# Ledger of designs, part 10: peptides against a protein of PDB entry 5EFW

Target 1, 141 residues: chain A of PDB entry 5EFW
Amino acid sequence: TTLERIEKNFVITDPRLPDNPIIFASDSFLQLTEYSREEILGRNARFLQGPETDRATVRKIRDAIDNQTEVTVQLINYTKSGKKFWNLFHLQPMRDQKGDVQYFIGVQLDGTEHVRDAAEREGVMLIKKTAENIDEAAKEL

## One batch from the design tools (peptide; made by RFdiffusion4, then SolubleMPNN)

Design b1_p9_7_s2 (from b1_p9_7, 3 letters changed)
Fold by OpenDDE base, seed 2:
Structure b1_p9_7_s2 (fold): chain B 141 residues (1-141), chain A 9 residues (1-9)
Amino acid sequence: as target 1 above (141 residues)
Amino acid sequence: MLEVEELKT
């Protein structure tokens, strides 16, 4: 599908299902996180959190989901093996033709380091653009 | 190295 051709780190979640589970994950996301597709589908993405994940940042994500809004944050996540990485993350709702939230799109920057200043701004622009591309591609499915 | 999200609801 057009969605499968997007070579970026992303997931799609279904907020209409209990606990907003991941319903789609890109191959790159699986590679980054060291999980198989079977290990993550049907789960809430909170399994990427760990001891050094900032709880205030996580609350911003939760608030955006609850309010059906977009958010961009940077937080520490963990791979399956327990390796820490910085996640520059963008989340936005995908709406149907009626304007109702159907899914959430989550896009992650490809990076292991905390990005700052101009690099962060560039990363934010990239992940936001990627989310728009995913939104468009998912409407074709 | 790739960065990845945590979706908390």
Scores: peptide ipSAE 0.033, ipTM 0.688, DockQ to the pose 0.045; fails the geometry check
Fold by OpenDDE base, seed 3:
Structure b1_p9_7_s2 (fold): chain B 141 residues (1-141), chain A 9 residues (1-9)
Amino acid sequence: as target 1 above (141 residues)
Amino acid sequence: MLEVEELKT
């Protein structure tokens, strides 16, 4: 599918199902997080959080979901093996023609460092563009 | 696994 051809770290989640589970994950996302597809499908993405994940940042993500808005944050996430990485994360709702939220698109840019200034701006532009490409591709499914 | 709120990272 067009969606499968997007070689970026992303997930699609379904807020209409209990606990807003992951319903699609890119191959790159699986590689990044060290999980199999079977291990993550049907689960809420909170399994990527760990001891050093900032709770205030997590609340911003929840608030965006609850309010059906987009958000861009940086937070510590963990791989299956427990490796920490900085995740520049963008979340946005995917809406139908009526404006109703169908899914959420989550795009991840991984790094060893908290990105700032020009690098952050570049990363944000990249993940937002990726999210728009996913939105378009997902509408064709 | 931290059961925190709806994170989709």
Scores: peptide ipSAE 0.040, ipTM 0.720, DockQ to the pose 0.063; fails the geometry check
Fold by OpenDDE base, seed 5:
Formats: C-alpha cells, sequence, structure tokens
Structure b1_p9_7_s2 (fold): chain B 141 residues (1-141), chain A 9 residues (1-9)
C-alpha cells in the first residue's frame, strides 16, 4: 500500500479503542525498537519508556492526546534489549471529513544524542513532513 | 499513546 511504502519510523494508533492501541507500525519502527509486529499491535506504545524517560515530557504527550492536538517533544526511549535512544517525536491527530479524530500519527526520529538548535529544527521539519505524508496515504486506504 | 507510560488514552 502507499502507507507501507513510507520508509520512516512511524505508528498509527486508534483512540476509539480501549487504551489507544497501535494499529499500524512501519518496518523501520520495528527495526528501531527491536520488537516484532505481533509484540506491538494492539498495545499502547508506553512500552518504549523506562527509568530515564522524563515524566513531564510524557505528560505533554498525554495532554496532546486528551486535547486532540499535535505535539513535538524529545525523550529517552528504550529498545526491547534495553538500549536507550533519543526520540525526537511528533504526534498529530488524523481527522475525518467531519473533523472528528479517527487516529493519531506518531513519527520518530531516533538518535544516539539529544539533538539541539539547527539539528533539532531540521529533524522537526522532517518528522512533521513525514506525518503529513502518512495522513494523506492513510486517507487513501 | 506511543511513548507515554500513562498515555494509552
Amino acid sequence: as target 1 above (141 residues)
Amino acid sequence: MLEVEELKT
């Protein structure tokens, strides 16, 4: 599908289902996180968090979901093997023709370091553009 | 949602 051809780290979740589970994960996301598709689908993506994940940043993501808004943050996530990575993360709602939220799109830019300044701005532009491409591709499915 | 221990919605 057009969605499956997007070679970026992303997931789609369904807020209409209990606990807003992941309903789609890209191959790159599976590779990044070291999980299988079966281990991820139907789960809330909180399993990426760990001891050094900033709880205030996590709350910003919660608030964005609850308010049905977009957010961009950078936080520590963990792979299945327990490796830490910096996740420059963008979340936005996907809306239907009536303007109702159907899904959320989450895009990840992984890194070994916390990105700052110009590198962060570049990463943000990239993940936001990716989210728009996913939104368009998902509407065609 | 994604990367939030408490964000399953």
Scores: peptide ipSAE 0.038, ipTM 0.710, DockQ to the pose 0.058; fails the geometry check
Fold by OpenDDE base, seed 1:
Structure b1_p9_7_s2 (fold): chain B 141 residues (1-141), chain A 9 residues (1-9)
Amino acid sequence: as target 1 above (141 residues)
Amino acid sequence: MLEVEELKT
């Protein structure tokens, strides 16, 4: 789809389906994670977690999903080959015209390092803006 | 290089 070809790292998940699976993934996201689209679609994004992924941070993401709110965090994720990377991540609900949550948008910043200070603030602004753009583009879903 | 996060566990 045109959505899947947006040159940003993102996924869309469907919380109305069992286990909130990924239903769309951008080409950049596939490249980053080293997975094919077939390997990702229909799965919960937890497969990116590994031994050094902070469980308290994962709980913040879970709480945001359960509460249907946005969250921004940094956590260690793993590629298919087992490479660690720092993920500056933003999650937000996509709502229908009635205000009901239809999907979640997850946006990931490009980086191998834990970003701090001004770089973190800049990254957060970028991924939030990207999420808003995806929300607008995904209204046709 | 791109960063990616998990959505839910």
Scores: peptide ipSAE 0.032, ipTM 0.685, DockQ to the pose 0.045; fails the geometry check

Design b1_p9_7_s3 (from b1_p9_7, 3 letters changed)
Fold by OpenDDE base, seed 2:
Structure b1_p9_7_s3 (fold): chain B 141 residues (1-141), chain A 9 residues (1-9)
Amino acid sequence: as target 1 above (141 residues)
Amino acid sequence: MLEVKELEV
């Protein structure tokens, strides 16, 4: 699909299913996180969280889901092997023609450190643009 | 319409 050709770290989740599970993951996301597709499909993306993941930042993500809004944050995530990375994360709702939320799009930019200033602004622009491209590609399905 | 099974491919 056009969606499968997006060479970025992203997931699509279904908030209409119990616990808002991942229903799609990009190959790049699987490579980043060190999980197979079978290990993550049908799971809530919270498995990326660990001891150093800021709980107030996680609450901002939860509040955005509950309120059906977009959010952009940076948080510590963990690979399957337990490697830490800084995730510059953008989440936005995918809406149908009626304006009802169908899915959430989650886009990840990984780094070894917390990005600041110009690098943060550039990363935010990139992940937001990626989320728009995913939204368009997913509406073709 | 994205179904979970159509996204597994």
Scores: peptide ipSAE 0.022, ipTM 0.604, DockQ to the pose 0.210
Fold by OpenDDE base, seed 5:
Structure b1_p9_7_s3 (fold): chain B 141 residues (1-141), chain A 9 residues (1-9)
Amino acid sequence: as target 1 above (141 residues)
Amino acid sequence: MLEVKELEV
Protein backbone atom coordinates (compact mmCIF):
# COMPACT_ATOMS: atom_id res chain seq x y z
CA THR B 1 0.00 0.00 0.00
CA THR B 2 1.00 3.68 -0.36
CA LEU B 3 0.71 4.08 3.45
CA GLU B 4 3.31 1.33 4.21
CA ARG B 5 5.85 3.03 1.96
CA ILE B 6 5.84 6.31 3.90
CA GLU B 7 9.54 6.60 4.84
CA LYS B 8 8.79 7.18 8.55
CA ASN B 9 8.60 4.91 11.58
CA PHE B 10 4.94 4.56 12.49
CA VAL B 11 2.12 2.25 13.55
CA ILE B 12 -1.65 2.50 13.59
CA THR B 13 -3.50 0.82 16.47
CA ASP B 14 -7.18 -0.02 17.00
CA PRO B 15 -8.45 0.90 20.51
CA ARG B 16 -11.83 -0.71 19.68
CA LEU B 17 -10.16 -4.14 19.60
CA PRO B 18 -9.02 -6.01 22.74
CA ASP B 19 -5.67 -4.63 24.04
CA ASN B 20 -5.37 -1.86 21.36
CA PRO B 21 -3.40 -3.96 18.82
CA ILE B 22 -1.22 -2.75 15.98
CA ILE B 23 -3.28 -2.99 12.78
CA PHE B 24 -0.73 -1.28 10.52
CA ALA B 25 3.05 -0.73 10.49
CA SER B 26 5.36 1.06 8.07
CA ASP B 27 8.28 -0.73 6.40
CA SER B 28 10.62 1.68 8.24
CA PHE B 29 9.13 0.65 11.61
CA LEU B 30 9.74 -3.03 10.77
CA GLN B 31 13.35 -2.23 9.85
CA LEU B 32 13.88 -0.18 13.04
CA THR B 33 12.40 -2.81 15.36
CA GLU B 34 13.75 -5.89 13.50
CA TYR B 35 10.29 -7.54 13.42
CA SER B 36 8.33 -8.92 10.49
CA ARG B 37 4.84 -7.60 9.82
CA GLU B 38 3.32 -10.95 10.83
CA GLU B 39 5.16 -10.83 14.19
CA ILE B 40 3.59 -7.48 15.21
CA LEU B 41 0.14 -7.25 13.59
CA GLY B 42 -2.60 -7.97 16.14
CA ARG B 43 -0.21 -7.27 19.09
CA ASN B 44 -0.07 -4.40 21.55
CA ALA B 45 3.06 -2.23 20.99
CA ARG B 46 4.33 -2.98 24.56
CA PHE B 47 6.70 -5.64 23.13
CA LEU B 48 9.11 -2.72 22.44
CA GLN B 49 9.49 -2.18 26.21
CA GLY B 50 12.21 -3.71 28.37
CA PRO B 51 14.16 -3.48 31.65
CA GLU B 52 15.33 0.14 31.23
CA THR B 53 11.99 1.45 29.88
CA ASP B 54 10.71 4.07 32.33
CA ARG B 55 7.40 2.92 33.82
CA ALA B 56 6.21 6.46 34.59
CA THR B 57 6.68 7.36 30.90
CA VAL B 58 4.72 4.24 29.88
CA ARG B 59 1.92 5.34 32.25
CA LYS B 60 1.76 8.71 30.42
CA ILE B 61 1.19 6.81 27.15
CA ARG B 62 -1.54 4.68 28.78
CA ASP B 63 -3.24 7.74 30.28
CA ALA B 64 -3.26 9.45 26.86
CA ILE B 65 -4.90 6.39 25.26
CA ASP B 66 -7.48 6.13 28.06
CA ASN B 67 -8.24 9.87 27.84
CA GLN B 68 -8.17 9.85 24.00
CA THR B 69 -5.49 12.58 23.90
CA GLU B 70 -2.14 13.11 22.21
CA VAL B 71 1.18 12.61 24.04
CA THR B 72 4.86 13.09 23.24
CA VAL B 73 7.49 11.28 25.32
CA GLN B 74 11.01 9.89 25.08
CA LEU B 75 11.63 6.31 26.26
CA ILE B 76 14.00 3.38 25.89
CA ASN B 77 12.74 0.71 23.50
CA TYR B 78 14.22 -2.58 22.35
CA THR B 79 14.58 -4.24 18.96
CA LYS B 80 13.84 -7.94 18.43
CA SER B 81 17.58 -8.64 18.92
CA GLY B 82 17.52 -6.73 22.24
CA LYS B 83 19.28 -3.55 21.05
CA LYS B 84 18.28 -0.47 23.04
CA PHE B 85 17.30 2.77 21.34
CA TRP B 86 15.89 6.07 22.53
CA ASN B 87 12.43 6.48 21.07
CA LEU B 88 11.10 10.00 20.74
CA PHE B 89 7.49 8.90 20.51
CA HIS B 90 4.35 10.80 19.53
CA LEU B 91 0.87 9.32 19.79
CA GLN B 92 -2.37 10.96 18.67
CA PRO B 93 -5.97 9.82 18.08
CA MET B 94 -7.32 9.48 14.54
CA ARG B 95 -10.92 10.70 14.62
CA ASP B 96 -13.83 10.15 12.24
CA GLN B 97 -16.11 12.83 10.76
CA LYS B 98 -18.19 12.76 13.99
CA GLY B 99 -15.07 13.33 16.15
CA ASP B 100 -15.07 9.76 17.56
CA VAL B 101 -11.69 8.02 18.01
CA GLN B 102 -11.21 5.26 15.44
CA TYR B 103 -7.46 4.62 15.71
CA PHE B 104 -4.23 5.84 17.27
CA ILE B 105 -1.22 6.91 15.22
CA GLY B 106 2.15 6.23 16.86
CA VAL B 107 5.27 7.83 15.34
CA GLN B 108 8.81 6.90 16.41
CA LEU B 109 12.02 8.86 16.00
CA ASP B 110 14.89 6.56 16.93
CA GLY B 111 18.25 7.61 18.33
CA THR B 112 21.32 6.22 20.07
CA GLU B 113 21.13 8.97 22.71
CA HIS B 114 18.52 10.84 24.68
CA VAL B 115 17.89 14.06 22.71
CA ARG B 116 17.48 17.37 24.56
CA ASP B 117 16.84 21.07 24.04
CA ALA B 118 16.81 22.19 20.38
CA ALA B 119 17.33 18.66 18.99
CA GLU B 120 14.35 17.37 21.00
CA ARG B 121 12.16 20.29 19.84
CA GLU B 122 13.10 19.63 16.20
CA GLY B 123 12.38 15.91 16.63
CA VAL B 124 9.00 16.67 18.24
CA MET B 125 8.03 18.99 15.37
CA LEU B 126 9.05 16.29 12.86
CA ILE B 127 7.11 13.41 14.47
CA LYS B 128 4.01 15.59 15.03
CA LYS B 129 4.03 16.70 11.39
CA THR B 130 4.52 13.06 10.37
CA ALA B 131 1.48 12.00 12.42
CA GLU B 132 -0.66 14.66 10.71
CA ASN B 133 0.49 13.47 7.28
CA ILE B 134 -0.34 9.85 8.21
CA ASP B 135 -3.77 10.90 9.53
CA GLU B 136 -4.58 12.56 6.20
CA ALA B 137 -3.18 9.65 4.14
CA ALA B 138 -5.08 7.03 6.19
CA LYS B 139 -8.43 8.89 5.86
CA GLU B 140 -8.19 8.47 2.06
CA LEU B 141 -8.13 4.61 2.46
CA MET A 1 -12.45 0.21 8.11
CA LEU A 2 -8.73 -0.64 8.18
CA GLU A 3 -8.74 -4.41 8.74
CA VAL A 4 -5.41 -6.02 9.83
CA LYS A 5 -5.23 -8.02 6.52
CA GLU A 6 -6.65 -5.67 3.83
CA LEU A 7 -3.29 -3.81 3.70
CA GLU A 8 -1.37 -6.76 2.08
CA VAL A 9 -2.01 -5.29 -1.43
Scores: peptide ipSAE 0.021, ipTM 0.614, DockQ to the pose 0.209
Fold by OpenDDE base, seed 1:
Structure b1_p9_7_s3 (fold): chain B 141 residues (1-141), chain A 9 residues (1-9)
Amino acid sequence: as target 1 above (141 residues)
Amino acid sequence: MLEVKELEV
């Protein structure tokens, strides 16, 4: 699809399905995480978590899903090969014309380091704008 | 409606 070819790291999840599985992943996200599309689709994105993933940060993501709100956090994630990366992560609900949550959009900015200050602000602006563009593109499908 | 099965195309 045109959506898969968006040159950004993102997933779409379905909160109406058991355990809010990934229903869509970009090619860039597959490359980043070292997983195939088959290995990812139908799974909850928690498989990216590992030993050094902060549990309080994971709770913020859960609370945003449960409350149907957006969240922006940084957390350690792991590739399939076990490589750590800092994920500057933005999650937001995709709503229908009635305002009901249909999906969540998750956007990832990867880095070797925890980003701070101006670099964090720039990254946050980028991933938020990316999520809005994905929301628009996914509503046209 | 984005179903998991419709995105495999």
Scores: peptide ipSAE 0.020, ipTM 0.579, DockQ to the pose 0.200
Fold by OpenDDE base, seed 3:
Structure b1_p9_7_s3 (fold): chain B 141 residues (1-141), chain A 9 residues (1-9)
Amino acid sequence: as target 1 above (141 residues)
Amino acid sequence: MLEVKELEV
């Protein structure tokens, strides 16, 4: 689809299905994570977590889903091969015209280190703008 | 409406 070819790391999840599974992933996300599309569709995105993933940060993501809110965090994620990366992660609800949550958009900015200050602010602006562009593009489908 | 079936391409 046109959506999967957006040159950004993102997923769309369906909170109306059991365990909020990934229903869509960009080609860039597959490249980042080293998974095939078949390996991740229908799964909860928690497979990216590992031993060094901060559980308090994971709780913030869970709380945002449960409360139907946006969140921006940095956390350790793992590729299929077990490589660690810092993920500057933004999640936001995709709402219908009534304001009901239909999906979640998750955007990933990968890095070798925990970003701070100006670099963090720039990354946050980028991933938020990316999520808005995906929300617009996905509503046209 | 993103039907889960339209993503099988």
Scores: peptide ipSAE 0.020, ipTM 0.576, DockQ to the pose 0.150

Design b1_p9_7_s4 (from b1_p9_7, 4 letters changed)
Fold by OpenDDE base, seed 1:
Structure b1_p9_7_s4 (fold): chain B 141 residues (1-141), chain A 9 residues (1-9)
Amino acid sequence: as target 1 above (141 residues)
Amino acid sequence: MLEVEELKA
């Protein structure tokens, strides 16, 4: 599918299912997080959090989901092996023709450092653009 | 890894 051809780190979740599980994960995302597709599909993405993940930032994500809005944050995530990385993360709802939320799109830009200033702005532009491309491709779902 | 609250990765 067009979705599968997007070579970026992203997931799609289904808020209509219990606990808003991941229903699609890009190959790059699997590589980044060191998980297999089997280990990820059907689970809430919270498994990427760990001891140093800022709870206030996580709450911002949850609030966006609850309010069906988009959000962009940076937070510490962990790979399967326990390796920390800074995740510049963008989340936005994917709506149907009626305007109802069908899915959420999550796009990740990984880094060894918290990005700031111009680097952050560039990253945000990239992940937001990626999210829009995913939204268009995901219409096939 | 800690599973607390919702996250989209």
Scores: peptide ipSAE 0.039, ipTM 0.716, DockQ to the pose 0.062; fails the geometry check
Fold by OpenDDE base, seed 2:
Structure b1_p9_7_s4 (fold): chain B 141 residues (1-141), chain A 9 residues (1-9)
Amino acid sequence: as target 1 above (141 residues)
Amino acid sequence: MLEVEELKA
């Protein structure tokens, strides 16, 4: 599908199911996090959090989901093997033809350590653009 | 380092 051809780090979640589970994950996302598709489908993405993940930042994500809005944050995540990485993360709702939230799109920058200033702004623009591409591609499903 | 989504519903 067009969605499967997007070579970026992303997931799609279903807030209409219990605990807003992941229903789609890109190959790049699986490679980044070191999980298999079987291990993550049907689960909430909170398994990426760990000891150094900032709880206030996590609350921003939760608030965005609850309010059905978009958010962009940078936080510490962990791979399956326990490796820490900085995640520049963008989340936005995907709405149906009636305007109701159907899914959430989560995009992760494929980049370096904690980014700041111009580099962060560029990364934000990239992941937001990617999210829009995913939104369009997912409508083909 | 690669960056990954942190979703918490």
Scores: peptide ipSAE 0.033, ipTM 0.688, DockQ to the pose 0.046; fails the geometry check
Fold by OpenDDE base, seed 5:
Structure b1_p9_7_s4 (fold): chain B 141 residues (1-141), chain A 9 residues (1-9)
Amino acid sequence: as target 1 above (141 residues)
Amino acid sequence: MLEVEELKA
């Protein structure tokens, strides 16, 4: 499908299901996080968090979900093997024709290290553009 | 108080 052809790190979640589970994960995301698709689908993405994940940043994500808004943050995540990586993360709602939220799109930058200044701004532009591409592709399904 | 953690990806 068009969605499957997007070669970026991303997931789609369904807030209408209990605990807002992941319903789609890109191949690149699976490679980044070291999980299989079976291990991820149907779960809330919180399993990527760990001891050094900033709780205040996580709250920003939660607030965005609750308020059905977009957010862009950078936080520590953990792979299945326990390896830490910096996740430059963008989240935005996918809405239907009536304006109701159907899904959330989460995009992660390919880099595993903390990015700053111009590099961060560049990464943010990239993941936001990717999210828009995913939004369009998902509506075609 | 229960800690709530959400999306990380």
Scores: peptide ipSAE 0.037, ipTM 0.699, DockQ to the pose 0.052; fails the geometry check
Fold by OpenDDE base, seed 4:
Parts: sequence; structure tokens; C-alpha cells
Structure b1_p9_7_s4 (fold): chain B 141 residues (1-141), chain A 9 residues (1-9)
Amino acid sequence: as target 1 above (141 residues)
Amino acid sequence: MLEVEELKA
């Protein structure tokens, strides 16, 4: 599919299902997180969090979901093997023709290092653009 | 996991 051809780290979640589970994950995302598709589909993405994940940052994500808004944050996530990585993460709602939220799009920067300043701004622009591409691709499906 | 707030990362 067009969606599957997007070679970026991303997931799509369904807030209309219990606990807003992941319903789609890109191959790159699976590679990044070291999970199989079967392991993550149907689950809330919180399994990527761990001891050093900043709870205040997580709350920003939760608030964005609750308010059906977009957010961009950077937080520590963990791979299946327990490796920590910095996740520059952008979340935005995908709305239907009526304007109702159908899904959320979550995009992760390709890099796993903490980014600052210009690099962060560049990364933010990239993942936001990616999210828009995903939004468009998903609507076409 | 239940203790962690919902995320989409």
C-alpha cells in the first residue's frame, strides 16, 4: 500500500478502541524498537517506556491525545532488548471528512540520539512532514 | 506497563 511504502518510523493508533492501541506499524519502527508486528499490534505504545522515561513528557502525550491535538516531544524509550534511545516523537490526529478523529499518527525520528537546537528543529520539521504524508496516504487507502 | 501513561511513541 501507499502507507506501507513510507520508509519512516511511524505507527497509527485507534483511539476509538480500548486503550488506543497500535493498529499499524511501519517496518522501520519495528526495526527501531526490535519488536515484531505481532508483538505490538493491538497494544498501547506505552510498552516503549521505562524507568528513565520522563513522566511529564508522557503526560504531554496523554494530554494531546485527550485533547485531540498534536504534540512533539523527545523522550527516552526502550527497545525490546532494553536499550535506551531518544525518541523525537510527533503525534497528531487523523481526522475524517467530518472532522472527527479517526486515528492518531505517531512519527519517530530516524535517529536515536538526543537532538538539540538546529538538529532538533530540523528533525521536528521532518517528522511533521512525514506525519502529513502518512495522513494523506492513509486517507487514500 | 499499566502504571505508565498512554503513549504512542
Scores: peptide ipSAE 0.039, ipTM 0.719, DockQ to the pose 0.062; fails the geometry check

Design b1_p9_8_s1 (from b1_p9_8, 6 letters changed)
Fold by OpenDDE base, seed 1:
Structure b1_p9_8_s1 (fold): chain B 141 residues (1-141), chain A 9 residues (1-9)
Amino acid sequence: as target 1 above (141 residues)
Amino acid sequence: MVVLPQPAE
C-alpha cells in the first residue's frame, strides 16, 4: 500500500483485534528488524523484545495502550538475527470521527544508538511529527 | 528503528 511505502520506521496496530496485532509495517521497519511483512503482520510487536529489554519501560507502553494515551520511551529491541538496538519509540492512538481509538501508531527514529539530551529531544520531535503525518495519511484505513 | 506497542495483558 501507499502507507507502507512511507520512508519512515513505523507500524500500525489494531487494538480492536485480539492482542493488538500489527496490521501495517513500513518497508523501513521491515529492513530495520530483518523480518518479512508476512512474518510480522497479525502479531503483537512484543516479539521485538529480548533479554535486555527493560520490563518497566514495557509496562509504560502497556499502560499507554490501556489508557489510550501516547507515550515516548527508549528501549532495547532485537532484530530477527538477534542484534540488539536502542529503539526511541513513540506511540499514539489514532481516533475515529467519534473520538474512539481505532488504531495505534508506533514510530521509531532511524538510529540504533541510545540517544540523550539534545539528540534525544531532537529525535522525539521528529518521531512525534512523523506520527502526526502518518495519522493523517492513515485516516482512510 | 522500530516501534513496540504492547498489549495491556
Scores: peptide ipSAE 0.048, ipTM 0.747, DockQ to the pose 0.074; fails the geometry check
Fold by OpenDDE base, seed 5:
Structure b1_p9_8_s1 (fold): chain B 141 residues (1-141), chain A 9 residues (1-9)
Amino acid sequence: as target 1 above (141 residues)
Amino acid sequence: MVVLPQPAE
């Protein structure tokens, strides 16, 4: 779809389905994680976690989903081949006209390196802006 | 994106 071809790293998940599965993934996200679209659609994104993924950070993501709020964190993820990368990650709910949560938008910063200080602040601004753009585009579909 | 904890959502 046009949404899936947006040149940013992102996924959309459906919390109204069992296990909050990925329902859309951008081409760049697939390239980053080394998975095919068929391998990840319908699955929960937890498969990106591994041994060095910080459990406290994962809990922050869980809490945001449960509370239907946004969150921004940086955590270690793993590609299909097992390569570790730092994921500056922003999650926010997509709401319908009634204000009810329909989906979650997850955006990953371009690149795989850990970012700090001014670079991190810049990355956060970028992924948040990207999430807003995705929200707007998805509502027009 | 990692959605929900590794062993369980």
Scores: peptide ipSAE 0.050, ipTM 0.748, DockQ to the pose 0.086; fails the geometry check
Fold by OpenDDE base, seed 3:
Structure b1_p9_8_s1 (fold): chain B 141 residues (1-141), chain A 9 residues (1-9)
Amino acid sequence: as target 1 above (141 residues)
Amino acid sequence: MVVLPQPAE
């Protein structure tokens, strides 16, 4: 689809379905994680976690979902082949005209390295902007 | 509960 082919790393999840599964994944995201679209759709994105994924950081993401708020973190994720990568991740709710949460948007920085200082600030700015663009593009979901 | 590309249960 047009949405799936946006040249950024992102997913869209549906919190109204059991276990908040992924309902859309960009081509770039599939390439980054080494999964096919068929392997990802309908699953909770926790499959990207592994031994070195910080549990406190994961809890921050969980809290944001439960509270229907946005969050930005960096955490270790794993590809299908088991390769570790640092994920600068931004999550925010997609709301309808009544203000109710319909979906969540998750955006990942293109790089796989841990970023600090100015590079981190720039990355955060980019992924937040990307999330807003996706929100607008996906308003007809 | 559940999360996105690196969620939790």
Scores: peptide ipSAE 0.051, ipTM 0.750, DockQ to the pose 0.083; fails the geometry check
Fold by OpenDDE base, seed 2:
Structure b1_p9_8_s1 (fold): chain B 141 residues (1-141), chain A 9 residues (1-9)
Amino acid sequence: as target 1 above (141 residues)
Amino acid sequence: MVVLPQPAE
């Protein structure tokens, strides 16, 4: 599918199912997080959080989901093996023809380092663009 | 990464 051809780190979740589980994960996302597809499908993405993950930042993500809005944050996540990485993360709702939320699209910047200033702005633009591409491709779901 | 917390956290 067109969605499967997008070579970026991303997942798609279904807020209409209990606990907003991941229903699609890109190969790059699996490689970055060190999880298999079978380990993450059907689960809420909170398993990426750990001791140093800022709870206030997590609350921003939760609020965006509850309010069905987009958000862009940078937070510490953990791989399956416990490695910390900085995640520049963009979340936005995917809406149907009636305007109702069908899915959420989550995109992670390529790379694991913390970015600031101009580099952060560039990364934000990139992941937002990627999210729009995913939105179009995900219409096949 | 998509850390998509729900109120159930």
Scores: peptide ipSAE 0.051, ipTM 0.748, DockQ to the pose 0.087; fails the geometry check

Design b1_p9_8_s2 (from b1_p9_8, 6 letters changed)
Fold by OpenDDE base, seed 5:
Structure b1_p9_8_s2 (fold): chain B 141 residues (1-141), chain A 9 residues (1-9)
Amino acid sequence: as target 1 above (141 residues)
Amino acid sequence: EVVLPQPEE
């Protein structure tokens, strides 16, 4: 599908299902996080958080979901093996023709290190553009 | 990824 052809780190979640589970994960995302597709689908993405994940940053994500808005943050996540990585993360709602939220799109920068200044701004532009591409492709879901 | 809060979300 068009969605499957997007070679970036991303997931799609369904807030209309209990606990807003992941319903789609890109191959790159699976590689980054070291999980299989079977281990991820149907689960809430919280399993990527760990001891050094900033709770205030997580609250920003929660607030964005609750308010059905977009957010961009950078936070510590953990792979299946327990390896820490920096996740430059962008989340935005995907809406139907009536304006109702159907899904959330989450995009992660390919890099696993903390980015700052110009590099961060460049990364943000990239993941936001990727999210728009996913939004168009996800209309097929 | 929709990183939801540590405990549950």
Scores: peptide ipSAE 0.048, ipTM 0.745, DockQ to the pose 0.090; fails the geometry check
Fold by OpenDDE base, seed 3:
Structure b1_p9_8_s2 (fold): chain B 141 residues (1-141), chain A 9 residues (1-9)
Amino acid sequence: as target 1 above (141 residues)
Amino acid sequence: EVVLPQPEE
């Protein structure tokens, strides 16, 4: 599919299902997080959180979902093996022609450190652009 | 809480 051709780290979730589970994960995302597709599909993405994940940042993500808005944050996530990484994360709703939220798109910057200044700005632009590409490609879902 | 996936590489 067009969605499968996007070589970036991303997931799509379904807020209309219990606990907003992941319904699509890119190959790159699986590689990054060290999970198989079978282990990921149908689960809420909170499994990426761990001891050093900032709870206030997680609340910002929750608020964005509840309010059906977009958000961009950086937070510590963990791979299946327990490896920590800094995740520059962008989330935005995917809306239908009526403006109703159908899915959420989550895009993750491929990086191991907390990015700052110009690097952060560049990363934000990249993941937002990626999210728009996903939004367009996912219309066939 | 409801969140989305967040990977690096």
Scores: peptide ipSAE 0.046, ipTM 0.718, DockQ to the pose 0.060; fails the geometry check
Fold by OpenDDE base, seed 1:
Structure b1_p9_8_s2 (fold): chain B 141 residues (1-141), chain A 9 residues (1-9)
Amino acid sequence: as target 1 above (141 residues)
Amino acid sequence: EVVLPQPEE
């Protein structure tokens, strides 16, 4: 889709399907994570976690999904080859005209390092803005 | 880069 070709790192998940699987992934996301589209679609994004992924941070993401709220965190994720990277991650619900959650949008900063201070603030602003753009583009779903 | 760390359900 046109959405999948947006030049940002993002996925869309469907909480109405079992285990909230990824239903769309951008080309950039596939490149970053070293997975093909076939390997990712239909799976829960937990496969990006590994030994050094902070469980408390993962719980924050879980809570946001359960409560249908947005969250921004940094966590260790792993590529297909097992390479660690820091993911500055923003998640927010995409709602229909009735206000019901249809999807979740997940956006990641294009970087492999833990960011702090001004760099973190800039990254957060960027990924949040990106999420809003995706929300608008995904209204066709 | 959107890595959705979906928590282990």
Scores: peptide ipSAE 0.045, ipTM 0.737, DockQ to the pose 0.082; fails the geometry check
Fold by OpenDDE base, seed 2:
Structure b1_p9_8_s2 (fold): chain B 141 residues (1-141), chain A 9 residues (1-9)
Amino acid sequence: as target 1 above (141 residues)
Amino acid sequence: EVVLPQPEE
């Protein structure tokens, strides 16, 4: 599918199912996080959090989900093996033809380093553009 | 990549 051809780190979640589980994950996301597709489908993405994940940043994500809005943050995530990485992360709702939230799209920058200033702005633009491409591609599902 | 929050009280 067109969605499967997007070579970026992303997942799609379904807030209409219990605990807003992951329903799609890109190959790049699986490679980054060291999980298989079967290990993460049907689960909430909170398994990427760990001891150094900032709880205030997690609350920003929660607020965005609850309010059905987009958010962009950087937070510490962990791979299956326990390796820490900085995740420049963008979340936005995907709406159906009636305007109701159907899914959430989550996109992560390819790099795993903490980015600041101009580099951060550039990364934000990239992941937002990617999210829009995913939104368009997912409409074909 | 989306990181969802853990349930909190």
Scores: peptide ipSAE 0.050, ipTM 0.745, DockQ to the pose 0.082; fails the geometry check

